# Peptides against a protein of PDB entry 7AE7, part 26

Target 1, 321 residues: chain A of PDB entry 7AE7
Amino acid sequence: KVYKDLREFLEVLEQEGQLIRVKEEVNPEPDIAAAGRAAANLGKNQPAVFFEKIKGYKYSVVTNVHGSWQNHALMLGLDKNTSTKDQFYELNRRWDKFPVPPNVVKREAAPCKENVIDKDINLFEILPLYRINEQDGGFYISKASVVTADPEYPDDFNKLNVGTYRIQVKDRDRVGIQALAMHDIAVQLEKAEAENKPLPIAITIGNNPLVTFMASTPVGYNQNEYEFVGALQDGVPMDIVKSDLYDHLYVPAGSEVVLEGHIIPRVRTVEGPFGEFPGSYSGARLQCEVKIDRITHRTNPIFENLYLGIPWTEIDYLMAL

## One batch from the design tools (peptide; aimed at target 1 Y130 K170 P273 S282)

Design b2_p14_6_s3 (made by RFdiffusion4, then SolubleMPNN; from b2_p14_6, 8 letters changed)
Fold by OpenDDE base, seed 3:
Structure b2_p14_6_s3 (fold): chain B 321 residues (1-321), chain A 14 residues (1-14)
Amino acid sequence: as target 1 above (321 residues)
Amino acid sequence: APNLLPVPAPIKLP
């Protein structure tokens, strides 16, 4: 089984009893985080949690999509009861199929292009933002697949990076991003900032689960995460589409939300605190700032966000494979 | 095989 988007995966999770649908209106705080913690306490078979109605917001949230070994098995298109060992062997077998180049689809064929916002941008109208941890200094987008390129080699598809980074919402049209020196995005940003140029960026939310998995998995600077997604799909190419603002940036065709913009060169603003782990807050630090210039989104976009809490959390599963 | 980087241990601030 291969998934084109998050929705096809959520359908399978629901069919397999690995998704809880919360139909009652919830408060964004503390109910989303509390329900995530409650789901983590349901034992080894932790389901995804889908919140249909969030007070003060128009759209839905899903959490804990990768939050169990059953969900990981299903992501690989395996039986949900596939052992962790057999999942690891299958993952390694498929890894050797790299590279599997993606299909570039037309704009009109990409679900992420159903709606466009190019003025009066307000992230709060599109994303049901909430504090993940009680002491968080703001709202975080914690499960985005962030697309950037090498500004010296913008047409080199092998240098196109798809990574997961901590993103704090700073304003209606601004986010802080944690680009650490060990990340490929930091190399690309350094090149842009040397020339005092913006770094083009596409922050993609609610993706094919293998895109999210590969965005959380370090690969070589000259290796494209989408070509690994095709490998992990057992040789089936994934679908990508050009961003609207940048000819050299490609986004997953099925993304729920795409935030297109730029990292502002040589600007650093206070970001945090964020509860990366329970009882440990990373102190406030100066981080990069992104201006959002355009949004494309599916109709009734689903905000996929990471569940963070007491181990085992979703991040523990994403890092344990 | 993906290089599984060890999860950095949570830095307990003192």
Scores: peptide ipSAE 0.027, ipTM 0.635, DockQ to the pose 0.030
OpenDDE base, seeds 1, 2, 4, 5: peptide ipSAE 0.017, 0.029, 0.019, 0.007; ipTM 0.583, 0.626, 0.608, 0.510; seed 2 fails the geometry check

Design b2_p14_6_s4 (made by RFdiffusion4, then SolubleMPNN; from b2_p14_6, 5 letters changed)
Fold by OpenDDE base, seed 5:
Structure b2_p14_6_s4 (fold): chain B 321 residues (1-321), chain A 14 residues (1-14)
Amino acid sequence: as target 1 above (321 residues)
Amino acid sequence: APNELPVPPAIALP
């Protein structure tokens, strides 16, 4: 089975008994993190947790989507009881199908384009933001697939990068992003900053589960993550759409939310602390700042976010394959 | 250690 979007995957998780639906109104803190920990602590068959109602917010949150071997099997379109060995075998078999180029769909065919916000941007109106851990220095977007291009080669599709980065919400229209020197985004940013130019960025939230998986999987600088998604779909191309602001950036057609903007050149602002995947806080650091210039989103967008804490959590499963 | 993540209390999942 291949999934076009997060919603098709959540439907399968629910059908397979791998999603808990919380229908009662929850407090964004501490209830989301507490439920994420409770799901992780099941030790086996850890379900996704879908919060339909969050106090003070209009939209829903889902966590722990990749939070088990069963969810990983289902992501690959396998039986949920497929062994880790057989999942790994199938992953490797499909990996050899690279490259599988994506389909570029028309704007009108892309669910991520259903709604547009280009004025008075407020991330808190679109995303039910919460602290993932109590001592976090702010609200984090922890499961975004971030799209950037090489500013020297903007039309080279092989240099289009889709990565997962730590993103702190800084203001209504601003986020901090942790772009470490080992990340492909840092190479692209260095080129933009050398010329004192903004780096175009699309921060995509709530994707096809294989997009999120590939965005968390290191690939070569001249390899496109979308072409690996097609390989992992056993040769079925994924659907992408052109961003609204940038001709050279393509986003998953099915994204729940797309934050289009730019990394502000040569600006660094305080980001953190944040509870990292090893179960420890990273200190506050000066990090890059993104201005959000446009939002596109599906109607009733689902905020997909990680729970992070003492292993094993969802991120440990994402890193284990 | 001061840098260890607190474990939030597990809530009962429905």
Scores: peptide ipSAE 0.020, ipTM 0.641, DockQ to the pose 0.052
OpenDDE base, seeds 1, 2, 3, 4: peptide ipSAE 0.013, 0.017, 0.007, 0.014; ipTM 0.569, 0.593, 0.506, 0.570; seeds 1, 2, 4 fail the geometry check

Design b2_p14_7 (made by RFdiffusion4)
Pose (drawn by RFdiffusion4):
Structure b2_p14_7 (pose): chain A 313 residues (1-149, 158-321), chain P 14 residues (1-14)
Amino acid sequence: KVYKDLREFLEVLEQEGQLIRVKEEVNPEPDIAAAGRAAANLGKNQPAVFFEKIKGYKYSVVTNVHGSWQNHALMLGLDKNTSTKDQFYELNRRWDKFPVPPNVVKREAAPCKENVIDKDINLFEILPLYRINEQDGGFYISKASVVTANKLNVGTYRIQVKDRDRVGIQALAMHDIAVQLEKAEAENKPLPIAITIGNNPLVTFMASTPVGYNQNEYEFVGALQDGVPMDIVKSDLYDHLYVPAGSEVVLEGHIIPRVRTVEGPFGEFPGSYSGARLQCEVKIDRITHRTNPIFENLYLGIPWTEIDYLMAL
Amino acid sequence: SNLNPFELQKLAME
């Protein structure tokens, strides 16, 4: 099976006993992070945890979506009990199907274009943001796929919420931004960027894939789907930016020129906190989102947690 | 080197 969006994958997970629904209202901190750690601590057949009610927020959160070999196998469309080695072989075989060009769809057909917010941008009205770890510098979006501009790149970068319409980003960690970053800051021009949240599991998996192999990213997702192309749609504001047609939330924005502010600290996959450093800020100019969006976020702690599964094979 | 986004982000933070 191939998933057009996060919601089909969550449906498969729930049918397979790999998704737990928390119906009672929970507080943002530390409840969501504590549940994410506990789900990771179950050791075997760790499920995704779906929080339907978060105090003070309108929408729902899902965590630990990738955090088990069962979830990982179901992401690949295999039986949930497929061994890790067999999943490795299946990924190795599909790796060679690269490239599979994506299908570009019309705006009216992309579920991520159901709702538009073009003014008075407030991330908190859409995303139930919360603190992941006690010493984090702020509330983080820890599982976004970021799109920048064959020269289109998708990657995963931790994003700290700074204001209702502003976030932090480590721009010098996106090694295609950095030639346009010099030109843009030298000329005081903004650099367009797209932040996608709540995606097809293979899109997130591709976004965590090593940068050393300069692939075409979306064309790699079609390879992981064993030759089935993925659907992408053009962003509202920037014609050279394409986002997954099924994303739950799309934040279209730009990197603010000549602005460096304190970002962090945040957790890193080796199990420790990073330090606080001066990093770039991104202004959110537009939000498009599906009706009743789902905030797919990720807990990060002492290994093994969900990030290890996203990096392993 | 075949570093992934997280490894590069860790290096950017150092």

Design b2_p14_7_s1 (made by RFdiffusion4, then SolubleMPNN; from b2_p14_7, 8 letters changed)
Fold by OpenDDE base, seed 4:
Structure b2_p14_7_s1 (fold): chain B 321 residues (1-321), chain A 14 residues (1-14)
Amino acid sequence: as target 1 above (321 residues)
Amino acid sequence: PLLSPYELEALANR
């Protein structure tokens, strides 16, 4: 089984008993985080948790999508009871199929283009934002696949980076992003900032689960994560679409939400703290700031966000494969 | 308050 988008994966998770649907209206805080913790405590078969109704918001949240070995097996299109050993074997076998170039679809064929917001941007209207941890300094987008390119080689598809970075919401149309020196985005940002230019960015939310997996998996600077997604799909290309603002940025065709904008050159604002691990908060730091210039989204977009709890957390599963 | 697994199931079945 290959998934075009998050929705196809959530359907399979639900069919396989790996998704809990919360139909009652919940409070963003503390109920989302509390329910995520409760799901983690259900044992080894941790389901995704889908919140249909969130007080004060229009749209839904899903958490813990990658939160179990069963979910990882299903992500690979395997039987949910596939052993971790066999999952690793299959992942390694498919990895050797790299590169599998993606299909570029037309704008009209991309579900992420169903709706456009190009004025009066308010992230709180499109994303049901909440504190993941009680001591978090703000609202985080913790499971986005962030697309950037090399500003010196914008047409070199091999240098197109899809990564996962900590993103704090700063305003209606602004986010802080943690671009550490070890991240490919930091190399690209350095080049842009040397010329005092904005770095084009697309922050994609709610993707094909293999996109999210590859965005969290370190690859070479000259390796494209989408070409690994095709490899992990056993040679089936994934679908990408050109961003609306930038000819050189491509986003997953099935993304629930795409935040298109730019990293503001040479601007640093306070970001954090964020609870990356239980009882461990990364300190507040000066980080770069993104201006959101355009949003595209699916109708009734699902906000996929990371669950952070007691190990094994969703991030531990994402790093374990 | 932290939801128990039971409370989560109760929310899901509502």
Scores: peptide ipSAE 0.026, ipTM 0.608, DockQ to the pose 0.020
OpenDDE base, seeds 1, 2, 3, 5: peptide ipSAE 0.023, 0.012, 0.025, 0.012; ipTM 0.634, 0.487, 0.603, 0.480; seed 2 fails the geometry check

Design b2_p14_7_s2 (made by RFdiffusion4, then SolubleMPNN; from b2_p14_7, 7 letters changed)
Fold by OpenDDE base, seed 4:
Structure b2_p14_7_s2 (fold): chain B 321 residues (1-321), chain A 14 residues (1-14)
Amino acid sequence: as target 1 above (321 residues)
Amino acid sequence: PLLTPFELEALANR
């Protein structure tokens, strides 16, 4: 099976008994993080946790979407009981199908375009933000697929980067992003900052699970993650749509939320701390800042966020394949 | 407070 979006995947997770739906209103803190920890403690068959109602917010949160081998098997469209060995074999077999170019769909066919916010942007109105870890310096978007291009080669689709980066919410319309020198986004940012230009960015939240997987998987600078998603879909192209602000940026057609904006050139603000591992916080650093200029979103958008707990964490599963 | 697996199941079944 191939999934168009997060919703189709969540439906399958629920059908397969790999999703817990929390229908009672929860407090953003500490209940979301506590429930994620509880789900991780259910053993090897860790379900996704879907929070329908969050106090003070309009929309839902889902965590631990990639949090088990069963969820990974289902992501690959395999039987949930497929062994880790057979999952790895199938992943490698499909990897050799690269490149599988995506389909560019029209704006009117893209679910991520159902709603637009272009004024009075407030991230807290669209995302049920919470502290993932008790000692976090703020609210994080930890499972976004971030789209950027090479500013010297904006029309080179092979240089379009889709990556996962630590994103701290800084204000209603601003986020800090951790662009480390080892990340492709840092190369692109360096080029933009050399000319004192903004770097165009699209921060996509709640995607097809293979997009999230590929965004967390290192690939070559001249390799497009969407073309790997098509490979991992066994040769079925994924659907992408042009961003609203930028002709050269393409986002997953099915994204729950798309934050379109720019990295502010040569600005650095304090970001962190964030608990990447239990008992280990990355120190506060000066990181780049993104201005959000436009939001597009599905009706009743689902905020997909990373669960961080005791190993095996969701990130350990994302890195283990 | 940390939710136990039992408390999580109880929340899901409400």
Scores: peptide ipSAE 0.022, ipTM 0.597, DockQ to the pose 0.020
OpenDDE base, seeds 1, 2, 3, 5: peptide ipSAE 0.016, 0.011, 0.018, 0.017; ipTM 0.572, 0.496, 0.598, 0.526; seed 2 fails the geometry check

Design b2_p14_7_s3 (made by RFdiffusion4, then SolubleMPNN; from b2_p14_7, 9 letters changed)
Fold by OpenDDE base, seed 2:
Structure b2_p14_7_s3 (fold): chain B 321 residues (1-321), chain A 14 residues (1-14)
Amino acid sequence: as target 1 above (321 residues)
Amino acid sequence: RLLSPYELEAEANR
């Protein structure tokens, strides 16, 4: 099976008994993190946790979408009981199908374009933000697929980067992003900053699970993550759509939320700390700052965020293969 | 990208 978006995957997770739906209103803190930790204690078959109602917010949160081998098997469209060995075999078999170019759909056909916010931007109105870890320096968007391009080669699709980066919410329309030198985004940012230019960015939240998987998987600088998604879909292209602000940036057509903006050149602000792993915090550092200039989103957008409660964490499953 | 435990250790030692 191939998934067009997060919603189709969540439906399958629920059908397969791999999703817990919390229907009662929860407090964003501490209840989301606490419920995630409680769900992790249910055994080896760690389900996704879907919070329907969050006090003070309009929309839902889902966590631990990739947080088990069963969820990973289902992501690949396999039986949930497929062994890790067979999942690895199938992943490698499909990997060899790279590249599978994505389909560019029209704006009118893209669910991520259902709603637009271009003034009075407030991230807190769109995302049910909460502290993931008790000692976090703020609210994090930890499972976004961030789209950037090479500013020297903006039309080179092979240099379009889709990566998962730690993002701290700084203000209603600003986020900090950790762009480390070892990551492709840092190469692209360096080129923009050399010219004192903004780097165009699209921060996409709540995607096809294979997009999120590939955004967390290191690939070559000249390899497009969307073309791997098509390979991992066993040769079925994924759907992308042009961003609203930038002709050269493409986002998943089915994204729940798309934050379009720019990295401000040569500006660094305090970001962190963040609990990357249970008992391990990365300290506060000066990091890049993104101005959000436009939001597009699906009606009743789902905020997908990482579960980091108890090992194995969701990151462990995303990086295990 | 999100850091692996190994990358975190490497970054903490910087």
Scores: peptide ipSAE 0.105, ipTM 0.784, DockQ to the pose 0.205
OpenDDE base, seeds 1, 3, 4, 5: peptide ipSAE 0.030, 0.041, 0.012, 0.107; ipTM 0.677, 0.699, 0.416, 0.705; seeds 1, 4, 5 fail the geometry check

Design b2_p14_7_s4 (made by RFdiffusion4, then SolubleMPNN; from b2_p14_7, 9 letters changed)
Fold by OpenDDE base, seed 2:
Structure b2_p14_7_s4 (fold): chain B 321 residues (1-321), chain A 14 residues (1-14)
Amino acid sequence: as target 1 above (321 residues)
Amino acid sequence: RLLTPWELEAEANR
């Protein structure tokens, strides 16, 4: 099976008994993180956890979407009981189909374009933000697929980067992003900052699970993650749509939320600490700052965020394949 | 990207 969006995948997870639906209103803190930790105690077959109602917020949260081998099998459209070995075999077999170019859909056909916010931007109105770990210096968007391009070659689709980066919410319309020198976004940012120009960015949340997987998987600088998504879909192209602000940025057509904006050149602000791994915190550091200029979102957007409570964490599974 | 344990160690040593 191929998934167009997060919602189709969550439906399959629920059908397969790999999703817990929390229907009771929860407090964003500590209940989301606590429930995630409780779900991790269910053993090796950890389900996704879907919080329908969050106190003080309008929308839902889902965590641990990639948080088990069963969920990974289902992501690949395999039987949930497919062995890890057979999952790796199938992943590798499909990887060789690269490149599979995505379909560019019309704006009117893209679910991520259902709603637009272009003034009075407030991230807290769209995302049920919470602290993932008790020692976190703020609210994190930890499972976003961030889209950037090479400023020197903006129309080179092979240089379009889709990556998952640590993002701290700094204000209603500002986020900090950790762009480390070893990541492709840092190469692109360096080029923009050399000219004192903003780097265009689209931060996409709640995607096709293979987009999130590929955004978490390092690839070559001249390899487009969307073309790997098509390969991992066994040769079925994924659907992308042009961003609203930038002609050269494309986002997943099915994204729950798209934050469009720019990295402010040569600005660094305090970001962190964040619990990257159980028992490990990265300290507070000066990081890049993004101004959010436009939001597009699906009606009743689902905030997908990482489960980081106790081992095995969702990141452990995302990195294990 | 999200940091691997080895990237975290490398970054802690900077």
Scores: peptide ipSAE 0.187, ipTM 0.808, DockQ to the pose 0.212
OpenDDE base, seeds 1, 3, 4, 5: peptide ipSAE 0.050, 0.035, 0.029, 0.045; ipTM 0.710, 0.684, 0.520, 0.694

Design b2_p14_8 (made by RFdiffusion4)
Pose (drawn by RFdiffusion4):
Structure b2_p14_8 (pose): chain A 313 residues (1-149, 158-321), chain P 14 residues (1-14)
Amino acid sequence: KVYKDLREFLEVLEQEGQLIRVKEEVNPEPDIAAAGRAAANLGKNQPAVFFEKIKGYKYSVVTNVHGSWQNHALMLGLDKNTSTKDQFYELNRRWDKFPVPPNVVKREAAPCKENVIDKDINLFEILPLYRINEQDGGFYISKASVVTANKLNVGTYRIQVKDRDRVGIQALAMHDIAVQLEKAEAENKPLPIAITIGNNPLVTFMASTPVGYNQNEYEFVGALQDGVPMDIVKSDLYDHLYVPAGSEVVLEGHIIPRVRTVEGPFGEFPGSYSGARLQCEVKIDRITHRTNPIFENLYLGIPWTEIDYLMAL
Amino acid sequence: TPKFRAPQLELERP
């Protein structure tokens, strides 16, 4: 099976006993992060945890989506009990199908374009933002796929919420931004960027894939789907930016020129906190989202947690 | 590598 969006994958996870629904209202901190750690601590057949009610928020959160070999196998469309080695072989075989060009769809057909917010941008009205770890510098978006511009790149970068319409980003960790970053800051021009949240599991998996192999990213997702192309749609504001047609939330924005502010600290996969450093800020100019969006976020702590599964094979 | 700290951000919710 191939998933057009996060919601089809969550449906499969729930049918397979790999998704737990928390119906009672929970507080943002530390409840969501504590549940994410506990789900990771179950050791075997760790499920995704779906929080339907978060105090003070309108929408729902899902965590630990990738955080088990059962979830990982179901992401690949295999039986949930497929061994890790056999998943490795299946990924090795599909790796060679690269490239599979994506299908570009019309705006009216992309579920991520159901709702538009073009003014008075407020991330908190859409995303139930919360603190992941006690010593984090802020509320983080820890599982976004970020699109920048065959020269289109998708990657995962931790995003700290600074204001209702502003976030932080480590721009010098996106090694295609940094030739346009010099030109843009030298000329005081903004650099367009797209932040996608709540994606097809293979899109997130591709976004965590090593940068050393300069692939075409979306064309790699079609390879992981064993030759089935993925659907992408043009962003509202920037014609050279394409986002997954099924994303739950799309934040279209730009990197603010000549602005460096304190970002962090945040958790890193080696199990420790990073330090706080001066990083770039991104202004959100537009939000498009699916009706009743789901905030797919990720808990990160002492290994093994979901990030290890996203990096393993 | 040193690990520096800064005060946490306070932000309004709904």

Design b2_p14_8_s1 (made by RFdiffusion4, then SolubleMPNN; from b2_p14_8, 8 letters changed)
Fold by OpenDDE base, seed 3:
Structure b2_p14_8_s1 (fold): chain B 321 residues (1-321), chain A 14 residues (1-14)
Amino acid sequence: as target 1 above (321 residues)
Amino acid sequence: PPRLTAPPLKLPLP
């Protein structure tokens, strides 16, 4: 089985008994974090948790999507009871199919383009934001696939980077992003900041589960994560679409939400603390700031977000293979 | 640093 988007994967998780649907209205805090911790504490067959109704918000949240070996098997389109060993062998067999180039679809064919917000941007109207852990310094987007390019080689598709970075919400239209020197985004940002130019960015939320997996997996600077997604789909290309603001940035066609904007050059603001792996808080640090200039989203967008805490949690499953 | 904790929740298991 190959998935076009998060929704097709959530349907399979529900059919396989690997999704809990919470139909009652919940408080964003502490209920979402409590459910993420409770799911992780099951030790095996840890389900995704889908919250249909969140107090004070319009839209739904899903967490713990990658939070078990069963969910990982289903992500690979295998039987949910496939052993970790057999999942590892199948992942390696498919990895050798790289590169599998993506399909570029038309704007009209991309579900992420169903709705547009280009003025009066307010992230709180689109995302049911909450603290993932009680002592987090703010609201985090922890499971975004962040798209950036090399500003020296914007047309080199092999240098297009899709990575996962911790993102703290700062204002209605601003987020802090952690771009560490070891990440490909930091190389691209350094080039932009040398010229005092903004770095174009697309922050994508609620993707095909293999996009989220590859965005959390380090690859070479001249290797495209979308071409690995096609490999992990056993040679089936994924669908991408051009961003609205930038001709050189491509986003997953099925994303629930796309935040398009720019990293503000040579600006650093306080970000954190944040509850990190291996289950301890990081300190507050100066981090980059992103201005959001445009949002595109599916109708009734699902906010996919990560619960992390004392191991073993969803982040440990994303990093285990 | 403090350890990450969350309050207990009983999930409606399928």
Scores: peptide ipSAE 0.028, ipTM 0.747, DockQ to the pose 0.045
OpenDDE base, seeds 1, 2, 4, 5: peptide ipSAE 0.021, 0.017, 0.022, 0.023; ipTM 0.716, 0.671, 0.713, 0.732

Design b2_p14_8_s2 (made by RFdiffusion4, then SolubleMPNN; from b2_p14_8, 7 letters changed)
Fold by OpenDDE base, seed 4:
Structure b2_p14_8_s2 (fold): chain B 321 residues (1-321), chain A 14 residues (1-14)
Amino acid sequence: as target 1 above (321 residues)
Amino acid sequence: APRLTAPPLVLELP
């Protein structure tokens, strides 16, 4: 089984008994975090939790999508009861299929482009934002696949980076991004900032689960995560589409939300604290700031976000391979 | 650093 988008994966999770659908209106805080923690605490068969109604918001949230070995097996299109050993074996077998180039689809064929917002951008109108942990310094987007390119080699598809970074919402149209020196985005940003230029960025939310997995998996600077997604799809190419603002950025065709914009050169703003993967808060630091210039989104977009805390949580399953 | 906590919730699989 191959998934075109998050929705196809959520359908399979629900069919397999690996999704809890919460139909009652919930509070963004603390209910979403409470459910993420509770799901993680089941110890096995940890489901995704889908919130249909969130107080004060129009759209839905899903959490804990990768939060179990069962969900991980299903992500690979395997039986949910496939052993971790056999999942690892299959992952490694498929990894050797790299590269599998993605299909570039037309704009009209990309579900992520069903709706456009190019003025009066307000992230709170599109994303049901909440604190993942009570002492977080703000609202975080914790499970985005962030697309950037090398500004010196923008047409080198092998240098196109799809990574997962900590993103704090700063304003209606601004987010802070943690670009650490160990991340490929930091290399690209350094080049842009040397020339005092913006770094083009596309922040993609609610993807094919293998895109999210590969965005969380370190690869070489000259390796494209989308070509690994095709490998992990057992040689089936994934579908990508050109971003609206940038000819050199490609986003997953099925993304629920795409935030297109730029990292503002040589600007740093306070970001954090944030609850990190060890189960402890990081301190506040000066981090990069992204201006959002355009949003494209599916009709009734699902905000996929990650709960993290004391291990094991969803992030530990994403990083376990 | 303080440990992350979330309020307790009971979830049942469907």
Scores: peptide ipSAE 0.027, ipTM 0.722, DockQ to the pose 0.045
OpenDDE base, seeds 1, 2, 3, 5: peptide ipSAE 0.016, 0.016, 0.025, 0.018; ipTM 0.648, 0.583, 0.616, 0.632; seeds 2, 3 fail the geometry check

